Peptides against a protein of PDB entry 5D63. Designs and how they scored, part 62

Target 1, 292 residues: chain A of PDB entry 5D63
Amino acid sequence: SLRRGIYHIENAGVPSAIDLKDGSSSDGTPIVGWQFTPDTINWHQLWLAEPIPNVADTFTLCNLFSGTYMDLYNGSSEAGTAVNGWQGTAFTTNPHQLWTIKKSSDGTSYKIQNYGSKTFVDLVNGDSSDGAKIAGWTGTWDEGNPHQKWYFNRMSVSSAEAQAAIARNPHIHGTYRGYILDGEYLVLPNATFTQIWKDSGLPGSKWREQIYDCDDFAIAMKAAVGKWGADSWKANGFAIFCGVMLGVNKAGDAAHAYNFTLTKDHADIVFFEPQNGGYLNDIGYDSYMAFY

## One batch from the design tools (peptide; aimed at target 1 Y288)

Design b2_p25_6_s2 (made by RFdiffusion4, then SolubleMPNN; from b2_p25_6, 17 letters changed)
Fold by OpenDDE base, seed 3:
Structure b2_p25_6_s2 (fold): chain B 292 residues (1-292), chain A 25 residues (1-25)
Amino acid sequence: as target 1 above (292 residues)
Amino acid sequence: SKLEELLAEIARRRAEFFRRLEELA
């Protein structure tokens, strides 16, 4: 079963993703096929899948950027019915915005079926052009039609997954205690993480004993990422991953505060030094405390 | 355009926050 999370949804047949046109929050905004760039944010192409309690394999899909929801126009079962962004709520009962998402017959891609109409999200004619029509279309779960098959690339991690990644890292002190602040985290590409760091002014900030030292840098980075998230996305129910750690060196005579994020595959953490913007597999400290 | 409006809002809010961070640094 598909887990709650943020997904980049890519067609199985052509290099197109499900895109909310211009990221607009207006009701009726077309959802279209659009090209994407791997390992980038793809702003208008991220969808928060929220599972509906007590309805098997059924979700709402909230566009992260606009905060609107994938909506089958009038819930029509007619082939070619428009799929649009529309205002809604995560746990709506509106069948126009409820999507049953299960594995296709190939075992890797998913199909997206409207709960009410039982039609499927279809990249019409498999058109790979930007702005290609996405519509509800007749189909079956076992058909191999790539127009209706989608890869769900997970762009977020749960708090549990983050915790597991930390637990696998060798630079964790025996006294380590982690504190989880949120439930689901969008994991940023390093380039975006770095850009937030740059925009925060931290690269030009002066280290000053006690008054603005390692903890201030680390907290400032965390705050910058948090604010970036709040300002960039209209959807709720997730955070942007940026951890803070307190660590002690091997000798036990020095402490440091620093940040960390997750690797591309979400399996490991990488340390981030907010005083110089460096990513390190070993920052020279073992963490005894983290919050994220 | 709707996109431009959203981007402008994001830019404004980010700039304000980052300015404050710099002042506190």
Scores: peptide ipSAE 0.015, ipTM 0.344, DockQ to the pose 0.018
OpenDDE base, seeds 1, 2, 4, 5: peptide ipSAE 0.007, 0.009, 0.008, 0.008; ipTM 0.279, 0.290, 0.415, 0.292

Design b2_p25_6_s3 (made by RFdiffusion4, then SolubleMPNN; from b2_p25_6, 15 letters changed)
Fold by OpenDDE base, seed 2:
Structure b2_p25_6_s3 (fold): chain B 292 residues (1-292), chain A 25 residues (1-25)
Amino acid sequence: as target 1 above (292 residues)
Amino acid sequence: SKLAALLAKIAEEAKALAEQLLLEQ
């Protein structure tokens, strides 16, 4: 079963992702196939899948950038019916915006079926060109047509997954207390995380005893990431992952405040030093408190 | 248990000390 989360949705046949054209919030904006760059933020190609309560394997798909929803035009069952961005809500009853998402016959990719029409999201003709039509098309769950098979690459973690990643880290103090602030977190590539750090002004900030020291840097980084999230995305119901930790050294004679994010595979945390922009597997402190 | 309560208290005291160390930097 597909978990709630943010996904990059890639065609199983060609290197094309489901893209909301120009990230436009206008009703009727085409959803198209578009090229993507691995391990980067593909701005118009991120989709929040929200599971519909009591409807098995059925979701709305909200474009993270536009805040609009994947919509089968007029809910038509005709092959070639446009799939567009359209205003909506996460828990809509509009069958034009309800998508049943289950594993394909290959066991790796998914198929995306419109709940009402029972047609499938199809990269028409498997066209790999930018702007290629994505449409509702007739099909079956067991059909092997790669035009209707999609990889769902998870770009977010739940708070529980983040908590588990922290718990696996060897640099957690026995007195650790974690405070979860949100439910779902977009995990940024390090390059994006670093860029936010750069844009925050922190690289030029002067360390000053007590008045602007480690805790100020760490909190400023978290605030910068939060603001970046708010300014970048129109969808709601998720946060951008950036944690703050307080730690004590092994000798117990020094403490530090720092940030952390998740590794690419979301299985582990990596520490981030906001005073210099460094990523470390061992920052020299054991965390006794975190909030994220 | 009394042991669990004691351990919790020790943990809180250790945390408080760590926080103090942070404030001193």
Scores: peptide ipSAE 0.033, ipTM 0.541, DockQ to the pose 0.063
OpenDDE base, seeds 1, 3, 4, 5: peptide ipSAE 0.015, 0.031, 0.030, 0.031; ipTM 0.405, 0.532, 0.563, 0.541; seed 3 fails the geometry check

Design b2_p25_6_s4 (made by RFdiffusion4, then SolubleMPNN; from b2_p25_6, 19 letters changed)
Fold by OpenDDE base, seed 4:
Structure b2_p25_6_s4 (fold): chain B 292 residues (1-292), chain A 25 residues (1-25)
Amino acid sequence: as target 1 above (292 residues)
Amino acid sequence: SALAKLFEELAKKAKERFRELLEKL
């Protein structure tokens, strides 16, 4: 079963992703096939899947950038019906914006069926060109047509997954206590994380005893990521992953505050030193407290 | 929000405890 989360949705047949054209928030904005760049933020191609309570395998799909929802025009069952961005809410009862998402017959890709019309999201003719039409189309769950099969690349982690990644790290103190601030986190590529760090002004900030030392740098980075999230995305119901840790060295005579993020596979954490922008597997401290 | 304020308070308390107990770098 598909979990709540942020997904990059890629066609199973061609290297094309589900894209909200120009990231526009206007009602009726076309959803189209578009090329993508792996390991980057594909700004118009990220979708928050929110499961509908008591409706099996059914979701709304909110575009992160625009804050609008995937919508089958007039809920029509006619083949070729436009799929567009449209204003909505995460727990809507509008069947135009409700999508049943289940595994296809191949067991790896998903099909996206409109709840009302029972038609499927289709990359028309499997066209790999930028701006290719995506439409509702007749189909069945069992057919192998790649035009209607989609890989859901998960771009976020739940708080539980983040907690698990922290728990298995060897640089966690026995007295560790974590504080979870949000439920779902977009995980950034390191390049994006670093760019936020650069743009924050932290590279030019001067370390000063107590008044602007390690904890100030670490919190400033957290704040910068939070601000970046707020400024970059119109969707709600998720955060940007950036943790703060307090750690103690092996001798127990020095403490440090630092940041951390998740690795590409979301299985582990990597430490980030906000004083120099470095990523480290071992920062020289064992964490006794984190919030993220 | 009340929740945001709570988190801020927790963060501040953590920082203070951190400063009191150990040498900062």
Scores: peptide ipSAE 0.029, ipTM 0.529, DockQ to the pose 0.049
OpenDDE base, seeds 1, 2, 3, 5: peptide ipSAE 0.008, 0.029, 0.030, 0.030; ipTM 0.379, 0.534, 0.529, 0.529; seeds 3, 5 fail the geometry check

Design b2_p25_7 (made by RFdiffusion4)
Pose (drawn by RFdiffusion4):
Structure b2_p25_7 (pose): chain A 292 residues (1-292), chain P 25 residues (1-25)
Amino acid sequence: as target 1 above (292 residues)
Amino acid sequence: ITDAQMDAAIATAFEKWAAANAAAA
């Protein structure tokens, strides 16, 4: 089963993503195929998949930017029916916004079926051009047609996954305690994490004993990332990944506060120095506390 | 760095964080 999370959904035949046109929140805004840039935030192309209770392999798909849902127009089973963004809720009973998502016959990509119509999300004619029509279409679960096959590229981690990445890190103090704050996190590319640090004003902040020292920088960065999350996205039910750690050096005589993020593959953590914007695999301190 | 100093440092980090949250309200 596809796990709850945020996904960039890529056609298996051509490198087009599912894109809510112009990120518009208007009802009926077309969902289309569009090119994308890896290791960036693709602002119109991120989808929060919310599992439906007791309805196997079935989800709502909420565009992260607009807050609107993937909707099969009037639930029609006619091939070519429009797939648009539409107002809705995470756990709706409206079958126009319910999607059964299971692995295709290639075992890697998925097919997306409307719960009501039993038709599939289809990149019409396999068109790779920007703005290509995506429609509901007749189809089967097992066929190889790439027009109806989609890679769900996971862009978020559960709290359990973030905890696992931290636990595998070699720079964790024996007294380490972690404090988990949310359940699902959008993992940022370093390019975006750095842009938030720049936009927070922290690059210009001066170190001052106690009144604006390492703790102040780290907490300010976490707060800046939290503000960015709420100001940038209209969908609810997730948080942005940015941790704060306190650590102690090997000699046991100096402590430091700093931030952390995750690697692209989501398996490991990387430390971030908020005083200078640097990313480090070893910051010189072993973490005895973290909150994220 | 003693255990007591580490506990005080954790308390301080959570007080500053709470304050930053309250200011953002």

Design b2_p25_7_s1 (made by RFdiffusion4, then SolubleMPNN; from b2_p25_7, 12 letters changed)
Fold by OpenDDE base, seed 3:
Structure b2_p25_7_s1 (fold): chain B 292 residues (1-292), chain A 25 residues (1-25)
Amino acid sequence: as target 1 above (292 residues)
Amino acid sequence: ISAEELEAREARLFEKLAAAEAAAA
């Protein structure tokens, strides 16, 4: 079963992703196939899948950038019916915006079926060109047609997954207490994380004893990430991953405050030093407290 | 951490990297 989360949705046949054209919030904005760059923020191609309670394998798909929802035009069962962005809510009863998402016959990709029409999201003719039509089309769950098969690449983690990643790290103090602030987190590429750090002004900030030291740097970074999230995305119901840790050194005679994020595979954490923008597997401290 | 400690840490990291590169060569 597909979990709640943010996904980059890629066609199984060609290197094309489901893209909301220009990231527009206007009703009726075309959803199209578009090229993507791996390991980057593909701004118009991220979708928050929200599971519908008590309706098996059924979701709304909210475009992260626009805050609008994947919508089958008029809920029509006709092959070639447009799939567009449209205003909506996460738990709508509008069958035009309800999608049953289950594994395809290959066991790795998914098919996306409109709940009402029972047609499938289709990259028309498997066209790999930018702006290629995505439409509702007739099909079956067991059909092997790659035009209707999609990889759901998870771009977020749940709070539980983040907690598990922290728990696996060897640089956690025995007295560790973690505090979870949100439920789902978009995990940024390091390049984006670093850019936020640069834009925050922290690279030019002077370390000053007590008045602007490690804790100030770490909190400023988290605040910068929070603001970046608010300014960048119109969808709600998720946060941007950026943790704060307090740690003690092995000797027990010094403490530090720092940040952390998740590795690309989301299995581990990596430490981020807000005083110099460095990423470290070992920052030299064991964390006794974190919030994220 | 202080600027001095930060510099010291960076120096240690560079040393480790250099040692790893030398071992791989």
Scores: peptide ipSAE 0.195, ipTM 0.730, DockQ to the pose 0.021
OpenDDE base, seeds 1, 2, 4, 5: peptide ipSAE 0.188, 0.190, 0.194, 0.186; ipTM 0.725, 0.722, 0.730, 0.727

Design b2_p25_7_s2 (made by RFdiffusion4, then SolubleMPNN; from b2_p25_7, 14 letters changed)
Fold by OpenDDE base, seed 3:
Structure b2_p25_7_s2 (fold): chain B 292 residues (1-292), chain A 25 residues (1-25)
Amino acid sequence: as target 1 above (292 residues)
Amino acid sequence: ISEEQLKALEERLFEKLAKAEAEAA
């Protein structure tokens, strides 16, 4: 079963992703196939899948950028019916915006079926060109047509997954206490994380004893990421991953405050030093407290 | 910053958070 989360949705046949054209919030904005760049934020191609309670394998798909929802135009069962962005809510009862998402016959990709029409999201003719039509189309769950098969690449982690990643790290103090602030986190590429750091002004900030030292830098970074999230995305119900840690060195005679994020595979954490923008697998401290 | 200072900071931060959450609930 597909879990709640943010996904980059890629066609199984060609290197094309489901894209909300221009990231527009206007009702009726076309959803199209578009090229993507791995390991980057594909701004118009991220979708928050919200599972509908008591409706098996059924979700709304909210475009992260626009805050609008994937919508089958008029809920029509006709092949070639437009799939668009449209205003909505995460737990809508509108069948035009409800999508049953289950594994395809290949066991790795998914098919996306409209709940009402029972037609499938289709990259028409498998067209790999930018702006290619995505439409509702007749199909079955068991057929192997790659036009209707999609890889759901998870771009977020749950709080539980983040907690598990922290727990696996060897640089955690025996007295560690973690505090989870949100339920789902978009995990940023390091390049994006670094850019936020640069834009925050922290690279030019002066370290000053007590009045603006390690804790101030770490909190400022988290605040910058939070603001970036709020300013960048119109969808709700998720946060941007940026943790704060307090740690003590092995000798027990020094403490430090720093940040951390998740590795690309979301299985581990990497430490981030907000005073210099460095990423480290070992920052020289064992964390006794984190919040994220 | 010392470990003791960080612990003190932690206590202050989470006390505030707890109060904020209680008020928002």
Scores: peptide ipSAE 0.014, ipTM 0.424, DockQ to the pose 0.241
OpenDDE base, seeds 1, 2, 4, 5: peptide ipSAE 0.006, 0.009, 0.008, 0.010; ipTM 0.373, 0.399, 0.401, 0.368; seed 2 fails the geometry check

Design b2_p25_7_s3 (made by RFdiffusion4, then SolubleMPNN; from b2_p25_7, 17 letters changed)
Fold by OpenDDE base, seed 5:
Structure b2_p25_7_s3 (fold): chain B 292 residues (1-292), chain A 25 residues (1-25)
Amino acid sequence: as target 1 above (292 residues)
Amino acid sequence: ISDAEKEALEQRMLEKFKERLEEAA
């Protein structure tokens, strides 16, 4: 079953993603097919899938940027019915905004069925052009029409997944204590993470003993990422991944505070030095505390 | 460093973190 999370949703037939046009929060904004750049923030193409309690395989899909929800216009079962962004809530009972998402017959892609109309999200004619119509269309779960098959590329991790990644890292101290602050985290590409670091002013900050040293840099970075998240996205119910660690060196005679993020595959962590913007697999310290 | 020093630093970090969040909010 599909997990709660943030997804980039890509057509199985052509290199097109489900895009909320212009990221607009206006009711009735078209959802369209649009090109995307892998391993980047595709701003209008990220969707938070929230599972509906006690309704099997059924979700709302909130556009991360606009904070609006995928909506089948008037809930119509007519083929060609527009799929739009519309105001809503994560746990709505409005069948226009409820989507049953299950694996297709190929076992890798998903189909997205409107709960009420039983029609499927369809990239009309498999059109790969920017702005191509996405609509509700008749179909079945078992047919192989690529217009109605979608890959869900996970862009976020749960706190449990993050915890697991940390636990796998060899640079974790035996006395490690982790403090989980949120439940779901958008994982940023390093380029975006670095840009936030640059924009924070940290590159120009002066290290000063105790008054503005490693802990201040690390916390400032986390604060900057948090602010970036708040300023960038209208959806709620997720955070931006940026951790803080306290570590001790192998000799046990020095401590350091630093940041960390997740690798591209979300399976491991990578350390980030906020004093110089460097990414390291080994920062020279074993973490005894983290919060993220 | 001692466990006491680790705990002290941890506490300071948590406090500073809360302060920074308030500033950003």
Scores: peptide ipSAE 0.033, ipTM 0.624, DockQ to the pose 0.850
OpenDDE base, seeds 1, 2, 3, 4: peptide ipSAE 0.030, 0.031, 0.032, 0.032; ipTM 0.509, 0.621, 0.620, 0.619

Design b2_p25_7_s4 (made by RFdiffusion4, then SolubleMPNN; from b2_p25_7, 16 letters changed)
Fold by OpenDDE base, seed 5:
Structure b2_p25_7_s4 (fold): chain B 292 residues (1-292), chain A 25 residues (1-25)
Amino acid sequence: as target 1 above (292 residues)
Amino acid sequence: ISDEEKAEREKRLFEKLAEAEKAAE
């Protein structure tokens, strides 16, 4: 089954993603097809999928930016019924906002079926233009119509996935202790991570022994990312991935505090030096403690 | 570095984290 997480949802037929128009939180805001840029944050095109307990393969879809939910207008089963953003809750019983999401017949893409109406989310006419209508439409699970097939690109990791990535890294000390602060993490592209770093003022900060040293930089970066998350997104139930590590060098005579994030494929971690904004596969230290 | 130093660094780090979180509220 589809895991809880944040997804970029792309049409299987054309290079169009499910977009909440203008990221508006107003009830009835159209959900439309829109172009996207790979490996970037597509602000209005991220959806938090929350699985409904005891209802197989059924989710709410919360727009990360607006905090509103994918909603089939009036729950109508008529072909062409508008799909909009609408206020809601993650565990709603409103069938207008409940979506059964399962693999299509091709085994790679998903279909999104409204729980109540049994119609499917459809990019009408496969229109690749910005603002193209997305609507509920009649269909079947086995039909190969690409208008109703969607790729779910995972943009977040669970705490367990993050833990696994850390465990695979060769620069982790044998006495390592990890502290998990959240359950689901949006993973940022490096460009965004760097921009947050720049905007925080850290590039202009001066290292001062014990007064403002490596631990201060690392904490400041984490705080900056946290603030960015709080200021940027209206949805709840996730954090922005930014870790802090304490490490010791190979000689055992120097300690350092630094940050880390996940690689693009989410399988590994990459170290981030908040004092200079550098990304490194080897920062020269082995971590004995981390929190994220 | 010693285990005691590691523990102290960890303690200080969490204290700073707590302070930063309070400041963000």
Scores: peptide ipSAE 0.330, ipTM 0.858, DockQ to the pose 0.864
OpenDDE base, seeds 1, 2, 3, 4: peptide ipSAE 0.324, 0.326, 0.323, 0.327; ipTM 0.855, 0.857, 0.854, 0.857

Design b2_p25_8 (made by RFdiffusion4)
Pose (drawn by RFdiffusion4):
Structure b2_p25_8 (pose): chain A 292 residues (1-292), chain P 25 residues (1-25)
Amino acid sequence: as target 1 above (292 residues)
Amino acid sequence: ITAEQMDAHIESAFEKWDAANAAAA
């Protein structure tokens, strides 16, 4: 089963993503195929998949930017029916916004079926052009037609996954305790994590004993990332990944506060120095506390 | 850095964090 999370959904035949046109929140805004840039935030192309209780392999798909839902127009089973963004709720009983998502016959890509109509999300004619129509279409679960096959590229981690990445890190103090604050996190590319640090004003902040020292920088960065999350996205039910760690050096005589993020493959953590914007695999300290 | 100093650091970090959250309310 597809796990709850945030996904960039890419057609298996051509490198077009499912894109809510112009990120518009208007009811009926077309969902189309569009090109994308890897290792960036693709602002109109991120979808929160919320599992439906007791309804196997079925979800709502909420655009992260607009807060609106993937909706099969009037639930029609006619091939060519429009797939648009529409107002809705995470656990709606409206079948126009319910999607059964299971692996295709290639075992890697998925097919997306409307729960009400039993038709599939289809990149019409396999068109790779920006703005190509995506519609509901007749189809089967097992066929190889790439127009109806989609890679769900996971862009978020559960708290259990973040905890696992931290536990595998070699720079964790024996007394380490972690404090988990949310359940599902959008993992940022370093380019975006850095842009938030720049926009927070921290690059211009001066170190001052106690009144604006390492703890102040780290907490300020976490707060800046939290503000960015709420100000940038309309969808609810996730958080942005940015951790704070306190650590101690090998000699046991100096401590430091700093931030951390995740690698692209989501398996490992990388340390971030908020005083200078650097990313480090080894910051010179072993973490004895973290909150994220 | 003793265990008591590490506890004090943790307390201080959570006080500053709570203060930052309250200011953002």

Design b2_p25_8_s1 (made by RFdiffusion4, then SolubleMPNN; from b2_p25_8, 19 letters changed)
Fold by OpenDDE base, seed 3:
Structure b2_p25_8_s1 (fold): chain B 292 residues (1-292), chain A 25 residues (1-25)
Amino acid sequence: as target 1 above (292 residues)
Amino acid sequence: ISEEEREEMERRLFEKLERKRKELA
C-alpha cells in the first residue's frame, strides 16, 4: 500500500509531472502536465497523500503549495472530465476528492482512480507539453496505457524513517537520546537547505563565547527552516526536515552543536555546520542528543 | 510530542548544554 507522505507524481510515459497551475488556491484551478527539474523542489508539483481510515488504498491528495485538493469536476465519469484544485479537508467524504491509488500491472507505477466515478487520472494523449490536459478517463487497473500510469517519487520521510537513518550512522554516541518533534518531514535538496541558511543571516553572524556559540547557530538554523516552511507552504500535517544534534568528540574533552539533514535517498544523514554552511559525512563528533 | 516528552527534552537539553559549557567545552 502507498504510505502517507509527500510525492512528486511523474507520468510513466513522458517526462511530465502533475502540476497545479500557478500554484493557485482558487477553486477550479486546472491540474496539468508540466515539465520538472530533477533534484529540485518543483513547488507546484508536490502532493500530500493522506490515507482514508477504513477505506483500502484510498487517499486525498493535497497540493503542498496551495493547500487545495485534487478534485474530479462534478465527480463525472465522462472521459475528459477536468481534474482541478479545490478546497477540501484531508479526511473528506466527498467522492470528488477521494482517490484509490494502487500499483499498475507493471508493478512499479501507480494508477489513480477516482473513488466515486471509477475513472482514472489521465495525461490526455500523453502530451508532454507544459499545460497539457489532465482529466478523468475510462480505464481498467490491468491495462498498460502509460497515459494513466504514474510514478510516485516520495519526497518526505516519516519520523520512524528518520530515526532509522540516524541509528545507521556511525557517529552516534552510546548515550544517544533522540526526540521526535513531528510525524512527517519534507526533505529538502541541499541547494534549498543552503539557500535558507544564507537567507537566515547566519553566514554573517559572529561567533561569541557562550552568548552566541555553536548551539545558537544550530538552533537559529532550525528556526529559519521552520519559518521557511510556514511561509512557503499552505498545506498542514507535515514539517520540514532539519535536525539539531549535540555531540562529543572522540577524546571526550570537547562538545559541539550542529545540524543534520537526510541524503537524497533518505537512507542516511549528512551533517551540516551552520557556522560555515558545510556538509560533512563526519563532523568530528558523536551525537549524544538530537531533536528533529 | 506529548507534554511529558517536551519537558523531558527541555530538561535534558539544559543539562547537556550545561555540561558542555562547564565540563566538555
Scores: peptide ipSAE 0.020, ipTM 0.443, DockQ to the pose 0.058
OpenDDE base, seeds 1, 2, 4, 5: peptide ipSAE 0.000, 0.007, 0.010, 0.011; ipTM 0.268, 0.446, 0.346, 0.346

Design b2_p25_8_s2 (made by RFdiffusion4, then SolubleMPNN; from b2_p25_8, 18 letters changed)
Fold by OpenDDE base, seed 3:
Structure b2_p25_8_s2 (fold): chain B 292 residues (1-292), chain A 25 residues (1-25)
Amino acid sequence: as target 1 above (292 residues)
Amino acid sequence: ISDEEKAALEKRLFEKFAEQQKKLA
């Protein structure tokens, strides 16, 4: 079963992703196939999948950028019916915005079936061109048609997954206490994380004894990421991953505050030094406290 | 929307962010 999370949804046949055109929040905005760049944010191509309680394998798909939802126009079962962005809510009863998402016959990709019409999200003719039509189309779950098969690449982690990644890290102190602040986290590419750091003004901030030292830098970075998230995305129900840690060195005579994020595969954490923008597998401290 | 437009959008968002940080200083 597909888990709640943020996904980049890529066609199984051609290098095209499900894209909300212009990221527009207007009702009726076309959803189209569009090229994407691996290991980047792909702004208009991120979708929050929210599972519907008591309806098996059924979700709403909220565009992360626009805050609107994937919508089958008029809920029509006619092949070629437009799929658009439309205002909605995560737990709507509107069948135009309810999507049953299950594994395809290949066991790797998914098919996306409209709950009401029973038609499938289709990249029409497998067109790899930017702006290619995505529509509802007749199909079956067992059909091998790549036009209706989609890879759901997870771009977020649950708090539990983040906790597990931390637990696997060797630089955790025996007295460690972790505090989870949110339920689901968009994990940023390092390039984006770094850019937020740069734009925050932290690179120009001066270290000053106690008045603006390591804890101030680390908290400022987290605050900057939070603000970036609020300014960048209209969808709710998720956070941007940026952790804060307090750590002690091996000698036990020095402490430090720093940040951390997750690796690309979401299995491990990497430390981030907000005073210089460096990423490190070993920051020289063992964490006794984290919040994220 | 184009790749260039997406890049421009990203830049705009970061500029907005940077502006907010300046106001907080």
Scores: peptide ipSAE 0.024, ipTM 0.451, DockQ to the pose 0.021
OpenDDE base, seeds 1, 2, 4, 5: peptide ipSAE 0.012, 0.024, 0.022, 0.024; ipTM 0.310, 0.410, 0.451, 0.478; seed 5 fails the geometry check

